Peptides against a protein of PDB entry 3T7K. Designs and how they scored, part 40

Target 1, 248 residues: chain A of PDB entry 3T7K
Amino acid sequence: KAEKILARFNELPNYDLKAVCTGCFHDGFNEVDIEILNQLGIKIFDNIKETDKLNCIFAPKILRTEKFLKSLSFEPLKFALKPEFIIDLLKQIHSKKDKLSQININLFDYEINGINESIISKTKLPTKVFERANIRCINLVNDIPGGVDTIGSVLKAHGIEKINVLRSKKCTFEDIIPNDVSKQENGGIFKYVLIVTKASQVKKFTKLINDRDKNETILIVEWNWCVESIFHLNVDFTSKKNVLYQKK

## One batch from the design tools (peptide; aimed at target 1 G23 L63 R64 T150)

Design b2_p20_7_s4 (made by RFdiffusion4, then SolubleMPNN; from b2_p20_7, 10 letters changed)
Fold by OpenDDE base, seed 4:
Structure b2_p20_7_s4 (fold): chain B 248 residues (1-248), chain A 20 residues (1-20)
Amino acid sequence: as target 1 above (248 residues)
Amino acid sequence: SEKYKKEIEKELEKAEKEAL
């Protein structure tokens, strides 16, 4: 069926999109539309797998979903597009108007607001955002909203190698792992990096660390600090936003 | 087209509720 529909076009674009969707198309596409999209070089995947070499996200806007956050770790993220791209494309293809010689849909007209070329360009960097920030090992409290597995998966996608889950009520100093990175001269390397949810955890962990390792550097942040860092593909150590405790 | 638009509105609301 798709071949017959597409036969009216003299030339078909190849968009070369390997995409996931978030906040759109959860019910999927009908068989004909999937086939059409595939013929146009648009492949939609249900889940993020590294082997699929994903390069695109479809979303109506910037979202704080696992898929959206992970899409910013694609190598590269070529396009972050509104679902209207697919809608308008399919609408044009299904239109009964006479011999359209060409499909005239420009991907750049459908960019997600706030995902600019500066963000896209950073996805071409050889390193991940937290890797560039010298954050490789973090401590994560077990009561984090969204769950440690999901949050941990997002953080790993962005270059955190080791996630230590802290049982906030029972943990001791020995349960806290150091951020084991080679001291590079140019970046404030924090020996202890923690993501926490409550002020009581800040008090607890600062005490535990300072009592046992009094001269070490500590960074305690909210999850929103990570989200902002991901959305900008940059860690701003000068910002106090979402930083709960910092000791340099 | 209309189907997908309505679905997007519902899914967007869900995605906002499920925000990390």
Scores: peptide ipSAE 0.547, ipTM 0.945, DockQ to the pose 0.936
OpenDDE base, seeds 1, 2, 3, 5: peptide ipSAE 0.546, 0.546, 0.547, 0.545; ipTM 0.944, 0.945, 0.945, 0.944

Design b2_p20_8 (made by RFdiffusion4)
Pose (drawn by RFdiffusion4):
Structure b2_p20_8 (pose): chain A 234 residues (1-94, 102-181, 189-248), chain P 20 residues (1-20)
Amino acid sequence: KAEKILARFNELPNYDLKAVCTGCFHDGFNEVDIEILNQLGIKIFDNIKETDKLNCIFAPKILRTEKFLKSLSFEPLKFALKPEFIIDLLKQIHQININLFDYEINGINESIISKTKLPTKVFERANIRCINLVNDIPGGVDTIGSVLKAHGIEKINVLRSKKCTFEDIIPNDVIFKYVLIVTKASQVKKFTKLINDRDKNETILIVEWNWCVESIFHLNVDFTSKKNVLYQKK
Amino acid sequence: VEELKEDIEEDLEDAEKNAL
């Protein structure tokens, strides 16, 4: 059936996209539209799996979804495209000349896309390997944890902020000895006291979640930035 | 085409509400 629709075309382009959508196409399309996209070398996965080697993301704009943040750890991310690409493409299908250049997500330029080819992850480059994360983090630890691991963090230690003792805190073994991601000022006081009491001469970095998000959007950890840094001892 | 655009607006709103 989709072949009939496509039989009218002399030649079909191979867009060679392995993509997820975020902020769009939350189920699929109709079956015909889907089979057409495959015939054009466009495959859209429901969720991100490391072994599918996704290279594209469809999104209306830069988004803070787990999918958009993780797309910045594709190896490599080749295309970040507005949904209008698929829309214009299917409109024409129903010769094919829709191109991959008229549909960039505004704010995601080549300089950022290119950093996904780097042989390191953003937090790996920043020597942030093992972190502590408060249990009450918005988005929940499983998701935030998945996003941070997708960006080079190997160990996520979750702290029940009200209950945890110094012994629960894991060092950042790879440089900050202790890295914590927190929500409340109430947590900054408790953790700086605990660590200062027990490991006075060591280094500490305490940041908000937004510090990690900015670092991912820039694919760079800027240590000279005070934005979203709640406490540091270096 | 208009249906997909509408869906995208709704999905975008949901994505913004569920932002990390």

Design b2_p20_8_s1 (made by RFdiffusion4, then SolubleMPNN; from b2_p20_8, 7 letters changed)
Fold by OpenDDE base, seed 4:
Structure b2_p20_8_s1 (fold): chain B 248 residues (1-248), chain A 20 residues (1-20)
Amino acid sequence: as target 1 above (248 residues)
Amino acid sequence: SKELKERIEEELKLAEENAL
């Protein structure tokens, strides 16, 4: 069926998109439209797998979903597109208007607002955002909204190698892992990096660390600090936004 | 279409409600 529909075009573009969707197309596509998209070099996946070499995200806007946050870790993210791209594409293809010689849709007209070339260019870097920031091992409180598995998966996608889950009520100093990175001269290296949800956790962890390891560097942040770092593909250590405690 | 916009708005709302 798809071949017959596409036969009216003299040439077909190859968009070379391997995409996931978030905040759109929850019901998926019918079999004919999937075949059409596939013939145009658009493959949509249900889940993110590294083996699929994903390069595109479809979303109506910047979202704080697992898929969207992870899409910024694609190597590279080539396109972040609004769902209207697919809608307009399929609409043009299904149009009964006379022999369209060519599909006339420009991907750049469908860019998600706020995902600019500066962000896209950073996805071409050989390192991940937290790797560049010398954050490899973090402590994550177990009461984080979204759950430690989901949050941890996002953080790992962005270069955090080890996630230590802290049971906030029961944890001791011995439960807190150091951020084991070699002291590079030019980067703020924090020995202890923690993501917390409550001011009481800040008080607890700062006390535990300072009582046992008084001269060490500590960074305690909210999840929003990680989100902002991901959205910018840059860690700004000069910003105090979403930083709950910092000791250099 | 109006229906498509409404569907996108609903899915967007759901995604915002499930935001991390």
Scores: peptide ipSAE 0.496, ipTM 0.916, DockQ to the pose 0.736
OpenDDE base, seeds 1, 2, 3, 5: peptide ipSAE 0.496, 0.494, 0.495, 0.495; ipTM 0.917, 0.915, 0.914, 0.916

Design b2_p20_8_s2 (made by RFdiffusion4, then SolubleMPNN; from b2_p20_8, 11 letters changed; failed a check: a repeat of another design)
Amino acid sequence: SEKYKKENEEALKKAEEEAL

Design b2_p20_8_s3 (made by RFdiffusion4, then SolubleMPNN; from b2_p20_8, 7 letters changed)
Fold by OpenDDE base, seed 1:
Structure b2_p20_8_s3 (fold): chain B 248 residues (1-248), chain A 20 residues (1-20)
Amino acid sequence: as target 1 above (248 residues)
Amino acid sequence: AEELKERNKKELEEAEKNAL
């Protein structure tokens, strides 16, 4: 059926998209439209798997979803597109009125606002954002909104190797892991990195660390610090935004 | 197409509500 629909076009584009969707197309597409998209080199996957070599995300805008945050870790992310791309494409293909010999849909007209070439270019870097920031081992409080598994999965996608989950009410100093990174000559390395949700946790962890491991470097941030770092694909250590405690 | 747009609008609202 898809072949018959596409037969009216003399040339078909190959978009070479391996995509996930977020904030759109949850119910997917009908079988005919999936086949049409596949013939145009557009493959849509339900979940992110490294084996699929995903290079695209469909979303109406920048979102704080697991899929969107992880899409910025694709190697590379080629395109971040609005769902209108697919909608307009399918409309043109199903249109009987347009004696179009060619599909005239340009991917660049459908870019998600705020995902520019500067962001896309950073996804081509050989390192992940937190890896570049010398953050490999973190402490994460167990009461984080979204859950430690989801948050942890996003952080791992962005180069955090080890996530230590802290039971905020019961943890001791011995439960806190150091950020085990070799001192690079030119980069401020924090020995202890913690993501917390409450001011009481800041007070607790700063006391525990300072009492037992004096003069060590500490970074305590909110989850929003991680999100902003992901959205920019850069960690700005000069910013105090979403930083709850810093000891250099 | 209009139905798909309306579904996507609802999905956006849900994604914003469930933001990490």
Scores: peptide ipSAE 0.590, ipTM 0.948, DockQ to the pose 0.899
OpenDDE base, seeds 2, 3, 4, 5: peptide ipSAE 0.588, 0.588, 0.590, 0.589; ipTM 0.948, 0.947, 0.948, 0.948

Design b2_p20_8_s4 (made by RFdiffusion4, then SolubleMPNN; from b2_p20_8 with V1M L4Y E6K D7K D14E)
Fold by OpenDDE base, seed 4:
Structure b2_p20_8_s4 (fold): chain B 248 residues (1-248), chain A 20 residues (1-20)
Amino acid sequence: as target 1 above (248 residues)
Amino acid sequence: MEEYKKKIEEDLEEAEKNAL
């Protein structure tokens, strides 16, 4: 069916999109539409796999979903597009108007607000955001909303190699892992990095670390610190936003 | 096409409820 629909066009664009969707198209596409999209070089995947070499996200806006957060780790993220791109494309293709010589849909007209070229350009960097920030090993409290697996998966996509899950009520100093990174001269390396949910955890972990390792650097942040860092593809160590405790 | 538009609003609401 798709071939017959597309045969009315003299030339078909190849968009070369390997995409996931979030906040849109949860029910997928009908068989004809998915075939049309495939013929236009638009491949939609249900899940993020590194092997698929994903380069696109479809979402109505910036979202705090696993898919959206991970899409900013694509190598590169070429396009972050509103679902209206697909809607308008399919609408044009299904239109009964006479021989359209060409499909005239510009990808740049459908950019997600807030995902600009500055963000896209950073996805072309050879390093991930937390890797650039010298954050490779973190401690994560087990009571984090969204769950340690999902949060951990997002953090790993962005260059955190090791995630240590802390049982906040039972943990001791020995349960806290150091951020084992080579001391680079350019400052901002924290020996202990922790993501916590509560002020009581800040008090507990600061005490445990300071009592046993009194001179070491500590960064304790909220999950929102990670989210903001991902959305900007940059860690701003000068910002106090979402930082609960910092010792340099 | 209208079906996809309507579903996007629902899908967006779900995604916002399940925000990390």
Scores: peptide ipSAE 0.668, ipTM 0.963, DockQ to the pose 0.913
OpenDDE base, seeds 1, 2, 3, 5: peptide ipSAE 0.669, 0.667, 0.668, 0.667; ipTM 0.963, 0.963, 0.963, 0.963; seed 1 fails the geometry check

## One batch from the design tools (peptide; aimed at target 1 C21 T22 H26 L63)

Design b2_p21_1 (made by RFdiffusion4)
Pose (drawn by RFdiffusion4):
Structure b2_p21_1 (pose): chain A 234 residues (1-94, 102-181, 189-248), chain P 21 residues (1-21)
Amino acid sequence: KAEKILARFNELPNYDLKAVCTGCFHDGFNEVDIEILNQLGIKIFDNIKETDKLNCIFAPKILRTEKFLKSLSFEPLKFALKPEFIIDLLKQIHQININLFDYEINGINESIISKTKLPTKVFERANIRCINLVNDIPGGVDTIGSVLKAHGIEKINVLRSKKCTFEDIIPNDVIFKYVLIVTKASQVKKFTKLINDRDKNETILIVEWNWCVESIFHLNVDFTSKKNVLYQKK
Amino acid sequence: SELVEEKLENEEFIFEEDFLE
């Protein structure tokens, strides 16, 4: 059936996209539209799996969804495209000349896309390997944890902030000895006291979640930035 | 759409369900 629709074309392009959508196409399209996309070398997965080697993201804009943040750890991310690409493409299908250059997500330029080819992840480059994360983090620890691990963090230690003792805190073994992601000023006081009491001479970095988000959007951890840094001892 | 724009302004985390609301 989709072949009939496509039989009217002399030649079909191979867009070679393995993509997820975020902020768009939250189920699929109709079955015909889907089979057409595959015939054009466009495959859209429901969720991100490391072994599918996704290279594309469809999104109306830069978004803070798990999918958009994780797309910045594709190996490599080749295309970040507005949904209008698929829309214009299917409109024309129903010769094919829709191109991959008229549909960039504004704010995601080549300089950032290119960093996804780097042989390292953003937090791996920053020597942030093992972190502690408060259990009350917005988005929940499983998701935030998945995003941070997709960006080079190997160990996520979750701290029940009200209950945790110093012994629960894991060092950042790879440089900050202790890295914590927190929500409340009430947590900064408790943690700096605990660590200062028990490991006075060591280094500490305490940041908000937004510090990690900015680092991912830039694919760079800027240690000279005070933005979203709640406490540091270096 | 308004909820998603509010969360973008407040730099909050966004779920896929927000786009279906």

Design b2_p21_1_s1 (made by RFdiffusion4, then SolubleMPNN; from b2_p21_1, 8 letters changed)
Fold by OpenDDE base, seed 3:
Structure b2_p21_1_s1 (fold): chain B 248 residues (1-248), chain A 21 residues (1-21)
Amino acid sequence: as target 1 above (248 residues)
Amino acid sequence: DELVEKKLKENKFISEEDFLK
């Protein structure tokens, strides 16, 4: 069926997209449309797997979903596109009225607002955002919204190697892990990095660390600090936004 | 601090499942 539909076009574009969708196309695609998209070099996957070498995300806007956040870790992310790209493409293909010899849909017309070339270019870097920020090991409280597995998975996708889950009510100083990075002279390296959800946790962890490991560097942030860092593919250590406690 | 707690309450993670609701 797809072949018959596409036969009216003299040339077919190859978009070379390996994509996931978030916040759109919840009902999926019918078999014919999937076949059409495949013929145009558009492959849509249900889940993110490293082996699939994904290079595209479809979303209506910047989202805080796991898929969207992880898409910014693609190597590279080539395109972040609105779902209207697929919608308009399929409409044009199914249109019987247009004696169109060619498909006239430009990917660049469907960019997600806020994901510009500057962001896309950073996905071509050999390092991940938290790797560049010298954050290798973090402490994550167990009561984080979204769950430690999901949050941890996003953080790992962006270069955090080790996630230590803290039982907020029961943890001691010995449960807190240091950020084991080589002292590079030029970078603000924090020995202890923590993501917390409550002010009481800030007080607790600050006390535990300062009482047992005096004069060490501490960074305590909320999840939004991580999200903003991901959205910009840059950690801004000069900003106090979403920082709950810092000791340099 | 109430301000810290208020900021933290705004820290919502949106799951795919939650977005479908």
Scores: peptide ipSAE 0.145, ipTM 0.802, DockQ to the pose 0.333
OpenDDE base, seeds 1, 2, 4, 5: peptide ipSAE 0.041, 0.069, 0.064, 0.033; ipTM 0.723, 0.772, 0.490, 0.454

Design b2_p21_1_s2 (made by RFdiffusion4, then SolubleMPNN; from b2_p21_1 with S1D E9K E11N F15S E21L)
Fold by OpenDDE base, seed 1:
Structure b2_p21_1_s2 (fold): chain B 248 residues (1-248), chain A 21 residues (1-21)
Amino acid sequence: as target 1 above (248 residues)
Amino acid sequence: DELVEEKLKNNEFISEEDFLL
């Protein structure tokens, strides 16, 4: 059926999109529209898999979903597009009125606000955002909303190799792992990096570390510190925003 | 203490995914 619909066009674009959707297309697509999109080089996947070599995200705006946060780890993210791209494309294709010999839809007209070329360009870097920040091992409290698996999966997508889950009520100093990174000549390394959800945890972990390893560097942050770092594909160690405790 | 609690109050976590059916 799709071939018959597309046969009115002399030339078909190949958009070369391997995409996931978030915050849009809740009802999915009908089989004909999926076939149309596939013929235009647009493949939509339900889930993120590294093997699929995803390069696109569809979302109405910047979102704090797992898919959106992980899309910024794509290698590269080529496009972050509003769902209106697909909507307008399908409308043009199904339109009987326009004797259009060609599909006239420009991807750049549908960019998600706040995901600019500077962000897209950083997804072409050979390293991930937390890798560049010398954060490879972190401690994560077990009571984090969204769950340690989801949060951990996002962090791993962005270059954190090891996530140590701390039982906030029962943990001791011995349960806290160091961020084992070889000193790169040009960057401050925090020996202990922790993501926490409560002020009581800041007090607890600060005390545990300072009592046992008093001269070491500590970074305690909230989840928003990670999210902001992901959205900018940069860690700003000069900012105190979303930092709960820092010892250099 | 108060500054830490104020910062944490504004902390937003991961939103639920809207899946394609």
Scores: peptide ipSAE 0.274, ipTM 0.817, DockQ to the pose 0.255
OpenDDE base, seeds 2, 3, 4, 5: peptide ipSAE 0.260, 0.265, 0.260, 0.261; ipTM 0.823, 0.823, 0.822, 0.822

Design b2_p21_1_s3 (made by RFdiffusion4, then SolubleMPNN; from b2_p21_1 with E9K E11N F15S E17S)
Fold by OpenDDE base, seed 4:
Structure b2_p21_1_s3 (fold): chain B 248 residues (1-248), chain A 21 residues (1-21)
Amino acid sequence: as target 1 above (248 residues)
Amino acid sequence: SELVEEKLKNNEFISESDFLE
């Protein structure tokens, strides 16, 4: 059926998109439209798997969803597109009126606002954002919204190797893991990195660490610090935004 | 500090919905 629909076009574009969707297309696509998209080189996957070599995300805007955040870890993310790309594409294909010899839809017209070439270019880097920031091991409080698994999965996608989950009410100093990164000369390494949700946790962890090791470097941040770092594909250690405690 | 509390209040709006597809 898809072939018959597409037969009216002399040439079909190959968009070469391997995509996931977030915040759009909740009902999915019908079988015919999936076939059409496939013939145009657009493959939509339900879930992110590294083996699929995903290069695209569809979303109406920048979102804080797991899929969106992980899409910025794609190698590379080639396109971040609004769902209107697919909608307009399918509309054009299903349109009976225009003997369109060619599909005239430009991907660049459908870019998600705020995902610019600077962001896309950073996805081509051989390292992940937190890897570049020398953050490999973090402590994560167990009461984080979204759950430790989701948060952890996002963080791992962006180069965090080890996530230690802290039971905020019961944890001791011994439960806190160091960010075991080789001493790079450039002084930007925090021995303890923690993501917390409450002011009481900041007080607790700061005390626990300082009581046992007064000279250690500490970074305590909110989840938003991670999100902003992901959205920019850069960690700005000069910014105090979403930083709850910092000791250099 | 008051600053920490204000910052955290802004994050309390990070709902599980942020991760819902």
Scores: peptide ipSAE 0.027, ipTM 0.564, DockQ to the pose 0.113
OpenDDE base, seeds 1, 2, 3, 5: peptide ipSAE 0.018, 0.025, 0.026, 0.021; ipTM 0.604, 0.558, 0.556, 0.544

Design b2_p21_1_s4 (made by RFdiffusion4, then SolubleMPNN; from b2_p21_1 with S1D E9K E11N F15S E17S)
Fold by OpenDDE base, seed 2:
Structure b2_p21_1_s4 (fold): chain B 248 residues (1-248), chain A 21 residues (1-21)
Amino acid sequence: as target 1 above (248 residues)
Amino acid sequence: DELVEEKLKNNEFISESDFLE
């Protein structure tokens, strides 16, 4: 069926997209439309797998979904596109009235607002955002909204190697892991990095660390600090935004 | 148009921290 529909076009574009969708296309696509998209070099996957070498995200805007946050870790992310790209493409292909010999849809016309060339260029870097920031081991409180598995999965996609889950009510100093990174000459490396949800946790962990390991560097942040770092593909240690406690 | 709007519905977000300054 798809071949008969596409036979009216003299030339077909090859978009070379391996994509996931978030905040759009919940019901998926019918078999004919999937086949059409495949013939145009557009493959849509249900889930993110590293083996699929994904290079595209479809979303209506910048989102805080697992898929969107992980898409910024693609190697590289080539395109972040609005769902209207697919809608307009399929509409043009199914249109009987348009004597169009060619599909005239440009990917660049459908870019998600706020995902610019600067962001795309950073996805071509050989390192992940937290790796560049010398953050490899973190402590995460167990009561974080969204759950430790989802949050942990996003952080790992962005270069966190080890996630230690802290039972906030029962944890001791011995439960807190250090950020085990080699001392680089020019880097403000934090020995202890923690993501917390409450002011009481800040007070607890600062006391535990300062009482047992005096004069060590501590970074305590909220989840939004991680999200902002991902959206910019850069950790700004000069900013105090979303930082709850810092000791250099 | 209605079918397109339905396909655009997916509201699964990672929740923000409950920290209040």
Scores: peptide ipSAE 0.027, ipTM 0.496, DockQ to the pose 0.149
OpenDDE base, seeds 1, 3, 4, 5: peptide ipSAE 0.048, 0.058, 0.050, 0.021; ipTM 0.717, 0.722, 0.718, 0.562; seeds 1, 3, 4, 5 fail the geometry check

Design b2_p21_2 (made by RFdiffusion4)
Pose (drawn by RFdiffusion4):
Structure b2_p21_2 (pose): chain A 234 residues (1-94, 102-181, 189-248), chain P 21 residues (1-21)
Amino acid sequence: KAEKILARFNELPNYDLKAVCTGCFHDGFNEVDIEILNQLGIKIFDNIKETDKLNCIFAPKILRTEKFLKSLSFEPLKFALKPEFIIDLLKQIHQININLFDYEINGINESIISKTKLPTKVFERANIRCINLVNDIPGGVDTIGSVLKAHGIEKINVLRSKKCTFEDIIPNDVIFKYVLIVTKASQVKKFTKLINDRDKNETILIVEWNWCVESIFHLNVDFTSKKNVLYQKK
Amino acid sequence: SYFEELEEDIKKDLEKAEKEL
C-alpha cells in the first residue's frame, strides 16, 4: 500500500536517520506513513537503546527531556531536526526534495553536534566518574541516573539525605575527591560537615542538577563557572 | 486536516515535554 504511494516516484532518497522524537509524535504515525519513512531510510525508535546507534533527534526546540539530553550522547549525533522535516516530507509524499538543512533545532549548532564525535563523554572528560545523588532529586534518581550515566558517569550512589552517614558517601575515583548533586541548602551543610569532620584535607564539589544540564547542553564542564555550584573546596 | 491535527498534537506534546526534568 505504501509501495503504491511510492510507486509514483522515479527514485527515493535515503535519509539514513535512526531517530527518537521528544516533544513530538508521542505514539507513531499511521501505518502507511511509517512504512513510507522506512522506505526512505528513516526509522523512529520508541526509546533510546545504545546498540541501535541512533544518530538523530526530532524536537521542536532544545528540551530538558531525558531523550533530548541523551541524544547529546549519541555516537555521533548527526542531526537534530525540527518535526517539520517529517511533516513537510510526508506532505510532499502524499519528486522528493525535502532537505536535511532547512530544519535545524535553533540553538544546537555544528560546534555542539560535533562534540558528540569526541572519543570521550562530557563528564568523563571532566574527571567526574563517581557521584553521590540525593534521593529527593526532581525527576527521580533512576532517570537522572540514566542520563548521567549516558554521559560518562560510571557510578551513581544514591544518598537518603536525612539518614546517610559519611560511610555512605563514595569518592570520585578516576580532581574532586567527593562530588555530590543536591537539592537543598540543608543538604550542603550536612555533607560539608560530615566530609570535613572525616576527611578534612580532601576536595569537594557540590552542585545542583542544573549544573549537569548546562554541562550537557554545552557538552563541556566549565569549572570556572559558579553558576549552579553550591560549594567547592579545591 | 491531518497535518493540522498533527501540529496541534505536537504543541501539546511540547507543553508536556517542557515540564520535564

Design b2_p21_2_s1 (made by RFdiffusion4, then SolubleMPNN; from b2_p21_2, 8 letters changed)
Fold by OpenDDE base, seed 1:
Structure b2_p21_2_s1 (fold): chain B 248 residues (1-248), chain A 21 residues (1-21)
Amino acid sequence: as target 1 above (248 residues)
Amino acid sequence: SYYEELKKKNEEELEKAEKEL
């Protein structure tokens, strides 16, 4: 059926999109439209898998969803597009009125606001955002909203290798892992990196670390520090925004 | 049309949507 619909076009674009959707298309697409999209080189996946080599996200705006946050770790993210791209494309393809010899939809007209070429260019870097920041091993409190598995999966997608889950009420100093990174000459490295939810946890962990390892560097942040770092694909160590404690 | 309804659904989904982290 799709072939018959597409046969009216002299030339078909190949968009070469391997995409996921977030905050749109919850009901998916009908079979004919999926087939049409596939013929145009648009493949939509339900879930993110590294093996699929995803390069696109569909979303109405910047979202704090797992899919959106992980899409910024794609290698590269080629396009972050509004769902109207698909809608307008399918409308044009199903149009009976226009003797359209060609599909005239420009991907650049559908960019998600706030995902600019500066962000896209950073997804072409050989390293992940937290890798570039010399953050490989972190401590994550077990009461994190969203859950340690989901949050941990996002952080891993962005270059964190090891996530140590801290049971905030029961943890001791021995439960806290160091951020084991080779000292590069010019990079500020924090020996202890922690993501916490409460001021009481800051007091607890700072005490535990300072009592046992007084001279070491500590970074304690909120989850929002990670989110902002992901959205910018850059860690700004000069900013105190969402930083609860730092010792350099 | 089907696609106008789809657009409307997407707008409604934005309010109900996936768990923000």
Scores: peptide ipSAE 0.447, ipTM 0.919, DockQ to the pose 0.727
OpenDDE base, seeds 2, 3, 4, 5: peptide ipSAE 0.445, 0.443, 0.444, 0.445; ipTM 0.918, 0.918, 0.918, 0.919

